# Peptides against a protein of PDB entry 8YVU, part 49

Target 1, 39 residues: chain A of PDB entry 8YVU
Amino acid sequence: PQLCYILDAILFLYGIVLTLLYCRLKIQVRKAAITSYEK
Target 2, 160 residues: chain B of PDB entry 8YVU
Amino acid sequence: TWLTVLKKEQEFLGVTQILTAMICLCFGTVVCSVLDISHIEGDIFSSFKAGYPFWGAIFFSISGMLSIISERRNATYLVRGSLGANTASSIAGGTGITILIINLKKSLAYIHIHSCQKFFETKCFMASFSTEIVVMMLFLTILGLGSAVSLTICGAGEEL

## One batch from the design tools (peptide; aimed at target 1 Y5, target 2 F125 I133)

Design b2_p23_4_s3 (made by RFdiffusion4, then SolubleMPNN; from b2_p23_4, 18 letters changed)
Fold by OpenDDE base, seed 5:
Structure b2_p23_4_s3 (fold): chain B 39 residues (1-39), chain C 160 residues (1-160), chain D 39 residues (1-39), chain A 23 residues (1-23)
Amino acid sequence: as target 1 above (39 residues)
Amino acid sequence: as target 2 above (160 residues)
Amino acid sequence: as target 1 above (39 residues)
Amino acid sequence: SEQLLSFLLLLLELISLLFLLAL
């Protein structure tokens, strides 16, 4: 049971990090799309 | 198309194989350090007595390392070496799965015979612990075999 | 304890979905970068 | 069984992390 809570904490942290990376990547894709449209 | 996908993921598969091997080795060393397997009655730890965590981990580690090196250097001799190592690791993985299944059947039979409702009995605890470790090692071995087979197919496709 | 395992399953599924989305987004960024280099 | 599931989840998370790093 204690290991389950540790795993939950790790998975939660991983989910937060992935969400932040996804948001950054999504912003980059949007910037690239805007730059391609102005050309 | 599938071969090109496997080629792109070759390094990832190699790393996965090495990781699987390291985890199997860690489990083997932990069990050997905590428990004197030689004094345990029965075949509850038959996979450990056979030395599977050790030799299996070595084969998977070598296969994964050779695959990564082969991909990075793109040398013909390394490709052949990687193919040979991946084939050997695939055979080792298949043998390991067989040993683990046999061990799992014995441990489950032991649990069933002794009606292990009392987890605090040393024999029941050991059988349950063995079953858990064997199942974990079985999953790791399946993952390692999958990576080794994928790398073998990729290497065979490059020679063709 | 059961709630811990349910949370693990949800977090794990979320991690898989985010990984797939991240891979798709990264492929799109790479395609956009290649298209911008060829112009 | 619960520890096994947790371990499998941890492994799959680690594989997912490695996949993200490879990409």
Scores: peptide ipSAE 0.508, ipTM 0.808, DockQ to the pose 0.120
OpenDDE base, seeds 1, 2, 3, 4: peptide ipSAE 0.506, 0.526, 0.522, 0.534; ipTM 0.806, 0.809, 0.812, 0.821; seeds 1, 2, 3, 4 fail the geometry check

Design b2_p23_4_s4 (made by RFdiffusion4, then SolubleMPNN; from b2_p23_4, 19 letters changed)
Fold by OpenDDE base, seed 1:
Structure b2_p23_4_s4 (fold): chain B 39 residues (1-39), chain C 160 residues (1-160), chain D 39 residues (1-39), chain A 23 residues (1-23)
Amino acid sequence: as target 1 above (39 residues)
Amino acid sequence: as target 2 above (160 residues)
Amino acid sequence: as target 1 above (39 residues)
Amino acid sequence: SELLEQYRLLLLSLISNLLKLAS
């Protein structure tokens, strides 16, 4: 049972980190798309 | 096109938000159906008594729906509406997290006071169950807040 | 304890989905960068 | 019930789009 809660915490942290990385990557894709459109 | 991919990602975030809202509603309804919160002594279910699963889920659901509709129709007025709804849902999510943390503290205090060593004792079982549900709701609320904030940032970026 | 495992399953699924999306987005960024370099 | 059905449809559309992106 304790392992389950630890796993929840790890997965939660992983989810937050992935969400942040996803947002950053999405911003990069948007910037790249804008730059390609201006050329 | 890249724009289409970005829109699909926003739709995914909206769907995630709606899903989170629905799960919150489901948990709220299940808890209310299985447990008569009004007859339970203590503040173990204070978040449920405050109706957080319901109003929070409604806010997240509305925000997610507006986001999806805005993306599908590509209307400027809908984008603004979605941004407003996402902002409101983000605020609601933050408030919900606060309420859930308070509830979690109360639940933990209750468990500590009763020195719950036997899981099968009715009071200890209820406290543990409440704690588990509150933790789940907290995680879902954080996920919903994350999606709402992400959608808000995306919407703000589109307006600029 | 059972609810914990359900939450773990949901978080795990969410993590996998986000990871896949992140990988796809990363590939797209790389492709866009290559295309912009060739122009 | 209608909201749930709309949600299901949205989920199905999302899954379909994800599958298309995967192909």
Scores: peptide ipSAE 0.454, ipTM 0.820, DockQ to the pose 0.050
OpenDDE base, seeds 2, 3, 4, 5: peptide ipSAE 0.441, 0.458, 0.454, 0.435; ipTM 0.814, 0.816, 0.820, 0.800; seeds 2, 3 fail the geometry check

Design b2_p23_5 (made by RFdiffusion4)
Pose (drawn by RFdiffusion4):
Structure b2_p23_5 (pose): chain A 39 residues (1-39), chain B 160 residues (1-160), chain C 29 residues (1-29), chain P 23 residues (1-23)
Amino acid sequence: as target 1 above (39 residues)
Amino acid sequence: as target 2 above (160 residues)
Amino acid sequence: CYILDAILFLYGIVLTLLYCRLKIQVRKA
Amino acid sequence: SLETVRTILFAIVFVVLIVFTLL
């Protein structure tokens, strides 16, 4: 009954999860590009 | 096979360490700049008053930088420094967790007994704001500390 | 406030959809 | 006033997360 930031609290978790998943994907793709471009 | 997986997956732990160090500065500067932290009737601030946002800000940052540069550049003396910075960051997080827990204990002791019936917007909006902020910081610090301990136990993997 | 929260509430949907598309594309690669 | 300060803080946090993802 006192909403706004209570619903906005889970959005910060959503932002953290996405901003870590993108970093993990970028590092993984960079490693895969290095391993595939060597030969 | 845990050691190999932890070794090959290393610099993302430095990414989440440096994300914690970067997001700790913004909170710490805003909270310490918007209003004085020594004239609170409920003395709600028990973590920002102890320097915790500025105690592990350029502390997690150096551990994340060393862990990132470790796979980028295999320096002779950088491997030794990375383990020390990881274990010092593990100790700093261990202390931060218990200071933040006693900050939650005091904030709940303030808001619990006759200070404010039901939710906020009666007389102590700052108390609920500080409680939510510290809970978010505690969760983020737990996330940072878990990766810091995982990197500390991955980095040695050998005698000395 | 509430509507401001709603405007950034669907940004996550599109961001996760593009993230899944990138994942499937990289899996094909 | 404190509600405005809280909204600014959360806007800054989301901007910092978006900028960090673009790096």

Design b2_p23_5_s1 (made by RFdiffusion4, then SolubleMPNN; from b2_p23_5, 16 letters changed)
Fold by OpenDDE base, seed 1:
Structure b2_p23_5_s1 (fold): chain B 39 residues (1-39), chain C 160 residues (1-160), chain D 39 residues (1-39), chain A 23 residues (1-23)
Amino acid sequence: as target 1 above (39 residues)
Amino acid sequence: as target 2 above (160 residues)
Amino acid sequence: as target 1 above (39 residues)
Amino acid sequence: ELEKIKLNLFLELIKLLLDFMLS
């Protein structure tokens, strides 16, 4: 049971980190698209 | 192509938000149906007594639905509505997280005070069960908040 | 304990999906960068 | 009846998620 809770915590943190990275990547894609349009 | 990708992302986030809301609602209803929270002594189920699973699920569901509808109809007024709903859902999610943290602290304190060495005692079992459910709801609420915030940012970007 | 395992499964699936989406987005960013470099 | 409607809605949402994941 303790291992399960630890795993939950790790997976939760992983999910949050991935969400943040995804958001950052999305912003980068948008910036790249804008830069490409101005060219 | 980029707009299509963004739309797919918004739809995914909206669906995720709705799913999270539904899961929270299901948990709330199950707990309320199985356990008479009103007769349970203590603040172990304070989040349930506050009705968080219900109003939280409603806010997230509305936000998710509006986001999906806004994406499908591509109407400016719907985008604004979705943005407002997502903002409201984000606020609700933050409030829910706060309530759940408070509930978690109370539950942990209860477990500590009663020195639940006998796990099979009804009170200790209920406290542990409550703690588990609260933790699950906390995770779901954080996921919902993340989706709502993401949708809000996307909507704000479209209005700018 | 059973709820913990269910949560682990859900979080695991969510993590996998996000990872796939992130990979796809990263590939798209790379393709966009390459296309921008070739103009 | 309300529970059935909720269940159907939930199932539709799951299908939508699956379709999105498979697209």
Scores: peptide ipSAE 0.515, ipTM 0.824, DockQ to the pose 0.078
OpenDDE base, seeds 2, 3, 4, 5: peptide ipSAE 0.511, 0.518, 0.508, 0.509; ipTM 0.825, 0.819, 0.822, 0.822; seeds 3, 5 fail the geometry check

Design b2_p23_5_s2 (made by RFdiffusion4, then SolubleMPNN; from b2_p23_5, 18 letters changed)
Fold by OpenDDE base, seed 5:
Structure b2_p23_5_s2 (fold): chain B 39 residues (1-39), chain C 160 residues (1-160), chain D 39 residues (1-39), chain A 23 residues (1-23)
Amino acid sequence: as target 1 above (39 residues)
Amino acid sequence: as target 2 above (160 residues)
Amino acid sequence: as target 1 above (39 residues)
Amino acid sequence: DLLEIKVELFLKLLQLLLDFMAS
């Protein structure tokens, strides 16, 4: 049971990190799309 | 900035792979220090007996480190080396998954045969503990394999 | 204990999905960068 | 001693991940 909770914590942290990275990447894609549209 | 993004992604994948390797080593070390696997009857710890936590962790660590170094130095020879290491790590990960699945099946079969309702019984406790460790190792191995494959694809794309 | 394993499965699936989405987004950023460089 | 070295290495890796997330 304790090991399962440790795994949950690791997976949860990994999910949060990936979500943040995804959000940052999405913002970059939007900026790139805007710059391409203005040209 | 796109190159910077790609580099950051490669570093992330490399770090993830190294972290996975370190966790595998930690679990392997803890199990080996607390339990004498050689004296345990049965195939409950077959993955540990095969040394997977050790060699698998080494492969993932090497591939991750090479990927990070290759990204930082941006040298052609390092890129090729990283690609080779990631390919080797991918193969190792696949083999590890196979071993862990076999171990998991054996552990589950053992639990079902002995009707392990009494958690405090030594044999049942060991089987349950082994199952939990194997499941965690399996997840970590899948994560490591995913990172290694991703790095391999990125490296192959840079060579083309 | 069962809830912990269920949570592990959900978090694992979430991690896989996020990884795939991140890869797709990365490819899109790369394509956008290539198109901007060719112009 | 080996366990201590492994723990230290793990902590360094964790710090690297945190730094990467913060960047």
Scores: peptide ipSAE 0.506, ipTM 0.817, DockQ to the pose 0.102
OpenDDE base, seeds 1, 2, 3, 4: peptide ipSAE 0.504, 0.495, 0.501, 0.497; ipTM 0.820, 0.818, 0.816, 0.820; seed 3 fails the geometry check

Design b2_p23_5_s3 (made by RFdiffusion4, then SolubleMPNN; from b2_p23_5, 17 letters changed)
Fold by OpenDDE base, seed 2:
Structure b2_p23_5_s3 (fold): chain B 39 residues (1-39), chain C 160 residues (1-160), chain D 39 residues (1-39), chain A 23 residues (1-23)
Amino acid sequence: as target 1 above (39 residues)
Amino acid sequence: as target 2 above (160 residues)
Amino acid sequence: as target 1 above (39 residues)
Amino acid sequence: KLLEIKLSLFLKLLELLLNFMSL
């Protein structure tokens, strides 16, 4: 049971990091699309 | 620049692979230090007996390192090398998953056969512990495969 | 303990999905960058 | 000693990951 909670913590952290990266990447895609539209 | 972002992503994936590898290696080391797998009856630690935590960790580590190096040097030959390493790591990961699934089945069968209702029985405790570690390693292996495949696709995309 | 394993499964699935989405988004960013360079 | 080396490597990887997240 303790190992399970450790795994949960690691997976949770990984999920948060991936979410942040995904959000940043999505913002970049939007900025790139806007820049392409202005040209 | 978008290239900088892509490079950062490759580095992240490489770091993820290395981290996964290190965690797998840590699990392997802990199990080997706490338990003498050679003296354990049954195949509940078959993945450990096969040395998967070690060779799998090595493959993922190499793949991750090559990905980071390829990103830093931005050389075509390194991209090819990284692609090859990631492919090898993907194959290794797939093999590892297979081994871990087999180990998990054996562990579950062991638990069922011995009617492990009492956690305090040493054999049942070992089987449950093995199952937990195998599940963790399975998750880590799948994460490693995901990163390796991602890096492979990224590398292939740069070569095209 | 069962809740922990369920959480692990959910977090694991989430991680896989995010990884796939991240890859797709990265490909989109690359395509956008190529299109911007050709213009 | 091997455990210490592994731990050090793990910590370095964690630091690298954290630095990557901060960028």
Scores: peptide ipSAE 0.524, ipTM 0.830, DockQ to the pose 0.100
OpenDDE base, seeds 1, 3, 4, 5: peptide ipSAE 0.497, 0.513, 0.513, 0.485; ipTM 0.810, 0.818, 0.826, 0.818; seed 5 fails the geometry check

Design b2_p23_5_s4 (made by RFdiffusion4, then SolubleMPNN; from b2_p23_5, 18 letters changed)
Fold by OpenDDE base, seed 4:
Structure b2_p23_5_s4 (fold): chain B 39 residues (1-39), chain C 160 residues (1-160), chain D 39 residues (1-39), chain A 23 residues (1-23)
Amino acid sequence: as target 1 above (39 residues)
Amino acid sequence: as target 2 above (160 residues)
Amino acid sequence: as target 1 above (39 residues)
Amino acid sequence: DLLKLKLELFLKLLELLLKFMSS
């Protein structure tokens, strides 16, 4: 049971990091799309 | 811009892979230090007996390190090396997952056979602990495999 | 304790989904970049 | 000694992660 909580913490952190990266990537994609559209 | 993004992604994946490897090594070391697996009856720790936490972690660590180095130096030979290492790590991860699944099945079967209603029974406790550790290792292995595969795909894409 | 395992499963699934989405997004970005380069 | 080495490696990895997150 205690190990479960540790795993939860690790998975939670991983999820947060991935979410942030995904958001950043999504923003980059949007910027690239806008730049491509303006050309 | 795209290259910069790819580089950041590769570094992240490499770091994730190394972290996963380190956690796996830590768990393996702790289990080996606390428990004499050789004297444990049954196949509760079959994955540990197979040494997966060690060799798997080594493969993941090497793969992650090579990926990071390859990204930093931007050398073609390093990219190829990283691709090879990531491929090897992916294979190792897949093998590890298989081993861990087998171990998990055995552990679960053990728990069911002994009808572990009482948590304080030594055998049941060991089986439960093993199951928890194996599940954690399985998750970590899946994460490592995911990172290795991602790095492999990225490397392959750069070569094309 | 049971809730912990459920949380682990949810977080794990979330991590997998995010990883897949990230990969797909990355592929889309690559395709967009290639298309933009060919123009 | 091995534990210390592992700890150092772990700490280095954490530093890299933090640097990545900060970037």
Scores: peptide ipSAE 0.502, ipTM 0.822, DockQ to the pose 0.086
OpenDDE base, seeds 1, 2, 3, 5: peptide ipSAE 0.490, 0.471, 0.482, 0.470; ipTM 0.821, 0.818, 0.817, 0.813; seeds 3, 5 fail the geometry check

Design b2_p23_6 (made by RFdiffusion4)
Pose (drawn by RFdiffusion4):
Structure b2_p23_6 (pose): chain A 39 residues (1-39), chain B 160 residues (1-160), chain C 29 residues (1-29), chain P 23 residues (1-23)
Amino acid sequence: as target 1 above (39 residues)
Amino acid sequence: as target 2 above (160 residues)
Amino acid sequence: CYILDAILFLYGIVLTLLYCRLKIQVRKA
Amino acid sequence: AAFVFLVAVIVNFFFTAYVLYSE
C-alpha cells in the first residue's frame, strides 16, 4: 500500500543482472573471436 | 576440475569488483553530500559515518584492476599483488558485512518501537530511506564479496 | 514518479529480447 | 545501453526520494 520504490527496488536488481550478463557475454564473445581468428 | 573453470573464468570477477567499487562511490558521495551525517536524531547512519563507502571504494577498485590486468598482462610481480589485494578485499568485505548488519539492527530498533506507526511519511522518511539504501548496499556487497572470495581461492591454486 | 517508473519498466523487456536474439545469433555462429 | 539503464534506475530512485523529502 506504499508503492513506487518498493516496486522500484526490484528494478535495481534487474539492472544489475543485465549489466553483469552483458559483460559476461562481451568477454565470452571476445574470447571466442580471439580463439577463432588465430587460424 | 573446479580450478580450471575458475582460472579460465577470471576477468568477469574483476568486472563485478570494479562495478561494485564504482557504484559504491556514487552512493557514498550523494549520502555524505546531501545532508550532514552527525546531526541525526536517531543516529541512523552507522555505516557512512564509519567511512565504509570510502573504506572499500578505492579498495575493491584496485583489486578489480589487478585482476583485470592479470590476464591482459602476465607481469612477474603482478600475480603476487593480485592475491594480496583479493584477500585484503575479502577481509574488508567481511568487516563491511557486520557493520552493515549492526546498522540494520539499529535502524530496525529505531523504526520498530513507537517511532513511526505503519510505513513512513509520518516523521522519519529518512529512516526508511536509509534502511532501504543500506539493504541494497548489503546485497551488492554480498555479491561482490562472493566473487572476491572465489577469485582469492582461484588465484593461489599452487604452493605459495 | 509512478509513470516515470513505468517508462523504464518496459525498457528491460526490449533489452532482454535483443539479448536473447544476440544469444541465438551467436549460437548459430 | 545496460549501463545507461542502470544509471536511469538509480537517478529515478534518488529523484523520487528527493521529491518525497521535499514534501

Design b2_p23_6_s1 (made by RFdiffusion4, then SolubleMPNN; from b2_p23_6, 15 letters changed)
Fold by OpenDDE base, seed 4:
Structure b2_p23_6_s1 (fold): chain B 39 residues (1-39), chain C 160 residues (1-160), chain D 39 residues (1-39), chain A 23 residues (1-23)
Amino acid sequence: as target 1 above (39 residues)
Amino acid sequence: as target 2 above (160 residues)
Amino acid sequence: as target 1 above (39 residues)
Amino acid sequence: DALLFLLLVIDHLLSGLQKLLSE
């Protein structure tokens, strides 16, 4: 069970990091889309 | 455009493969450092005893590195080398999965035999630990195999 | 303990899904960037 | 930016690998 909890913590952290990266990427996509629309 | 996308995907896959390899190595190292596999009764750590985390990680690392290098240098010989490495990594991944499945079966059998209701029993703890590690390694191996196969397909596509 | 394993599975699946989504989003960003450059 | 990020990740991974190999 302790290992499971450790794994959970790692996976959770990974998930958070991925979520942040995804959010950043999504913002970039939106910015790119806006820039493309202004052109 | 498609080639550029594929190349970028290739780098990403290569990085993923290297990361997977590193994680596998880390886990292998941790397990080897914490547990003396040679002294563990049973075949609970058969995958570790076989050295899969080590050689598997090496193959994946090499494959990933070659993929990255191949993309950067855009040389035909490197592409072929990467393809070869990815193929080798795919084979290694498949072998690793097989070993891990066998290990998992043994671990589960061990747990079943000992009726591990009490987690605090050392043997049960070790078996459970092994099972958890093996499952994790299995997932990592699947990811590595997926990346290697993807890279192989991409490389094969570039050769055509 | 069983919940921990379930959580691990969920987090793992989440990680995979996020990775795929990230890849797709990255591709979209690249396509958007290319389209913006052609303009 | 994504390429740069990827390169940074690669560099970080390589550094980590080198560190592991040095141990």
Scores: peptide ipSAE 0.486, ipTM 0.815, DockQ to the pose 0.049
OpenDDE base, seeds 1, 2, 3, 5: peptide ipSAE 0.468, 0.478, 0.477, 0.448; ipTM 0.808, 0.805, 0.801, 0.799; seed 2 fails the geometry check

Design b2_p23_6_s2 (made by RFdiffusion4, then SolubleMPNN; from b2_p23_6, 16 letters changed)
Fold by OpenDDE base, seed 1:
Structure b2_p23_6_s2 (fold): chain B 39 residues (1-39), chain C 160 residues (1-160), chain D 39 residues (1-39), chain A 23 residues (1-23)
Amino acid sequence: as target 1 above (39 residues)
Amino acid sequence: as target 2 above (160 residues)
Amino acid sequence: as target 1 above (39 residues)
Amino acid sequence: LPLLFLLLVIDHILSLAKELLSK
């Protein structure tokens, strides 16, 4: 049970980090698309 | 362009496999150090008795390393070698998952038979701990298999 | 304890899905960067 | 910042792996 909670904490943290990375990457894609359209 | 992207993905997947292998090895060594598996009643640690954390970790590590080397040198023979290693790693992962599922079933059956209402009983605690470790190893094995399959698909795509 | 294991499974699945999405998005960013460099 | 840190850790691990493979 304790190991499960530790795993949950790690996976939760990983999920948050990945979500933030995905958001940042999505913003980068949008910026790249805008710059490509202006050229 | 596509090849360079696939290359970076391959490297990432290789690193993921190595990391998974190292974690599996660490768990295996910790369990072997803390618990005398030979003295544990039943097949609660059947996956450990089969040596899965060790050989599985080795296969994933080799597959990951070969994938990284293949990506770095961009040689046709290395690509084939990496594909072969990834295939072998995928087979090993599938076998490992099967062993872990069997272990999980045995552990669950053990818990059920002994009516483990008292979690602090030594046998029930060991069965629960084994189940937790097996689940962790199962997750790691699934991750490793996913990485190996992804690398295999990428490698097959490069050969076509 | 059972809820913890269910949560682990959900978080694990979420992590896999996010990783795949992140990889796809990273590929898109790289493609966009290459197309912008060729122009 | 945590994502950047994670990326840096990944890059460091990749660099270490490359170094180990180069030896």
Scores: peptide ipSAE 0.511, ipTM 0.814, DockQ to the pose 0.034
OpenDDE base, seeds 2, 3, 4, 5: peptide ipSAE 0.500, 0.508, 0.504, 0.514; ipTM 0.803, 0.804, 0.825, 0.811; seeds 2, 4, 5 fail the geometry check

Design b2_p23_6_s3 (made by RFdiffusion4, then SolubleMPNN; from b2_p23_6, 15 letters changed)
Fold by OpenDDE base, seed 4:
Structure b2_p23_6_s3 (fold): chain B 39 residues (1-39), chain C 160 residues (1-160), chain D 39 residues (1-39), chain A 23 residues (1-23)
Amino acid sequence: as target 1 above (39 residues)
Amino acid sequence: as target 2 above (160 residues)
Amino acid sequence: as target 1 above (39 residues)
Amino acid sequence: DALLFLLLVINHLFNLAKELLEK
């Protein structure tokens, strides 16, 4: 059971990191799309 | 800009791979330090007996490091090296997953055979502990494999 | 303890899904970059 | 020694992660 909590923490952290990266990537895609549209 | 983004992502994947490897090593070392796996009855720790946490972690670490280095130096030879390392790590990860699944099955079978209703029985505790560790290792291995595969795809894309 | 394992499963699934989505997004970004470079 | 090495690696990884987060 304690290991489960540790795993939860790791997975949670991983999820947060991935979410942040995804958001950043999404923002970059949007910026790229806007830049391409302006050209 | 896109190359920069991809590079950042590769670095992240490399870091994730290294982290996964380190966690695997930590678990492996802890288990080996706390438990004499050779004297444990049954195949509850078959993955550990096979040394997967060690060699798997090494492969993942090397792959991650090479990926990071390759991305930083932007050298063609390093890209190829990283691709090779990531491929090797992917294979290692797949093998590790297989081993862990086998171990998990054995552990679960052990739990079922002994009807582990009482958590305080040493055998049941060990089996449960093994199962938990194996599951954790399995998840970590899957994460490592995912990162390695991602890096491999990225590297392959750069070679094309 | 059972809730912990359930949480682990959910977080794990979430991680996998995010990874896949991230990969897809990355591929899309690459395609967009290639298309923008060809124009 | 192994523990120290591990700690150094962890620290390096954290620093790298922070660097990635700052970019």
Scores: peptide ipSAE 0.509, ipTM 0.827, DockQ to the pose 0.034
OpenDDE base, seeds 1, 2, 3, 5: peptide ipSAE 0.505, 0.496, 0.513, 0.505; ipTM 0.824, 0.821, 0.823, 0.821; seed 3 fails the geometry check

Design b2_p23_6_s4 (made by RFdiffusion4, then SolubleMPNN; from b2_p23_6, 14 letters changed)
Fold by OpenDDE base, seed 3:
Structure b2_p23_6_s4 (fold): chain B 39 residues (1-39), chain C 160 residues (1-160), chain D 39 residues (1-39), chain A 23 residues (1-23)
Amino acid sequence: as target 1 above (39 residues)
Amino acid sequence: as target 2 above (160 residues)
Amino acid sequence: as target 1 above (39 residues)
Amino acid sequence: DALLFLLLVIQHFFEILRELLSK
């Protein structure tokens, strides 16, 4: 049972990190698109 | 093409919010159907007594639906509406997290006080069950909040 | 205890989906960068 | 009644999900 909770915590953290990375990547894509449109 | 991809991502976030809301409603409904919260001694189900699974789920559902509709219609007024709904959902999520944390603390305190070595005792079982459900709801609420915040940022970016 | 395992399964699935989305975005960013460099 | 409502909500969610996946 304790191992299950640990796994939940790890998976949860992984989900948060992936979400943040995804957001950063999305912002980068937007910035790149804006820069390409201004040229 | 990139804008279409971003729209797809927003729709995905909206669906995630709706899913989170539905799961919260499911948990709320199951708990209310199986347990008479009013007759349970103590504050083990304080989050349920506050009605969080219901109103929180409604807020997340509305936010998600509005986000999806806003993306489909591409109307400026819908974007503003979605932004407002997402903001409201974010506030609701924050409040829900607070309530759930308080409930979790009470549940853990109850388990500690009663030295629930006998898992088969009805009170200990209920406290443990409540704790598990509250933890699950907390995770779901955090996910919902994350999606709502993401949608809010996306909506704000479209207004600029 | 059973709920913990269910949560693990959900979080795992979520992590997989996010990973796939992240990979897709990363590929798109790379394509956008290449297109901007050719211009 | 609440169970029926829940089932309807779940069904609606799956429909939305299908629509999103079809795009």
Scores: peptide ipSAE 0.502, ipTM 0.815, DockQ to the pose 0.032
OpenDDE base, seeds 1, 2, 4, 5: peptide ipSAE 0.499, 0.484, 0.496, 0.500; ipTM 0.817, 0.816, 0.816, 0.814; seeds 1, 4 fail the geometry check

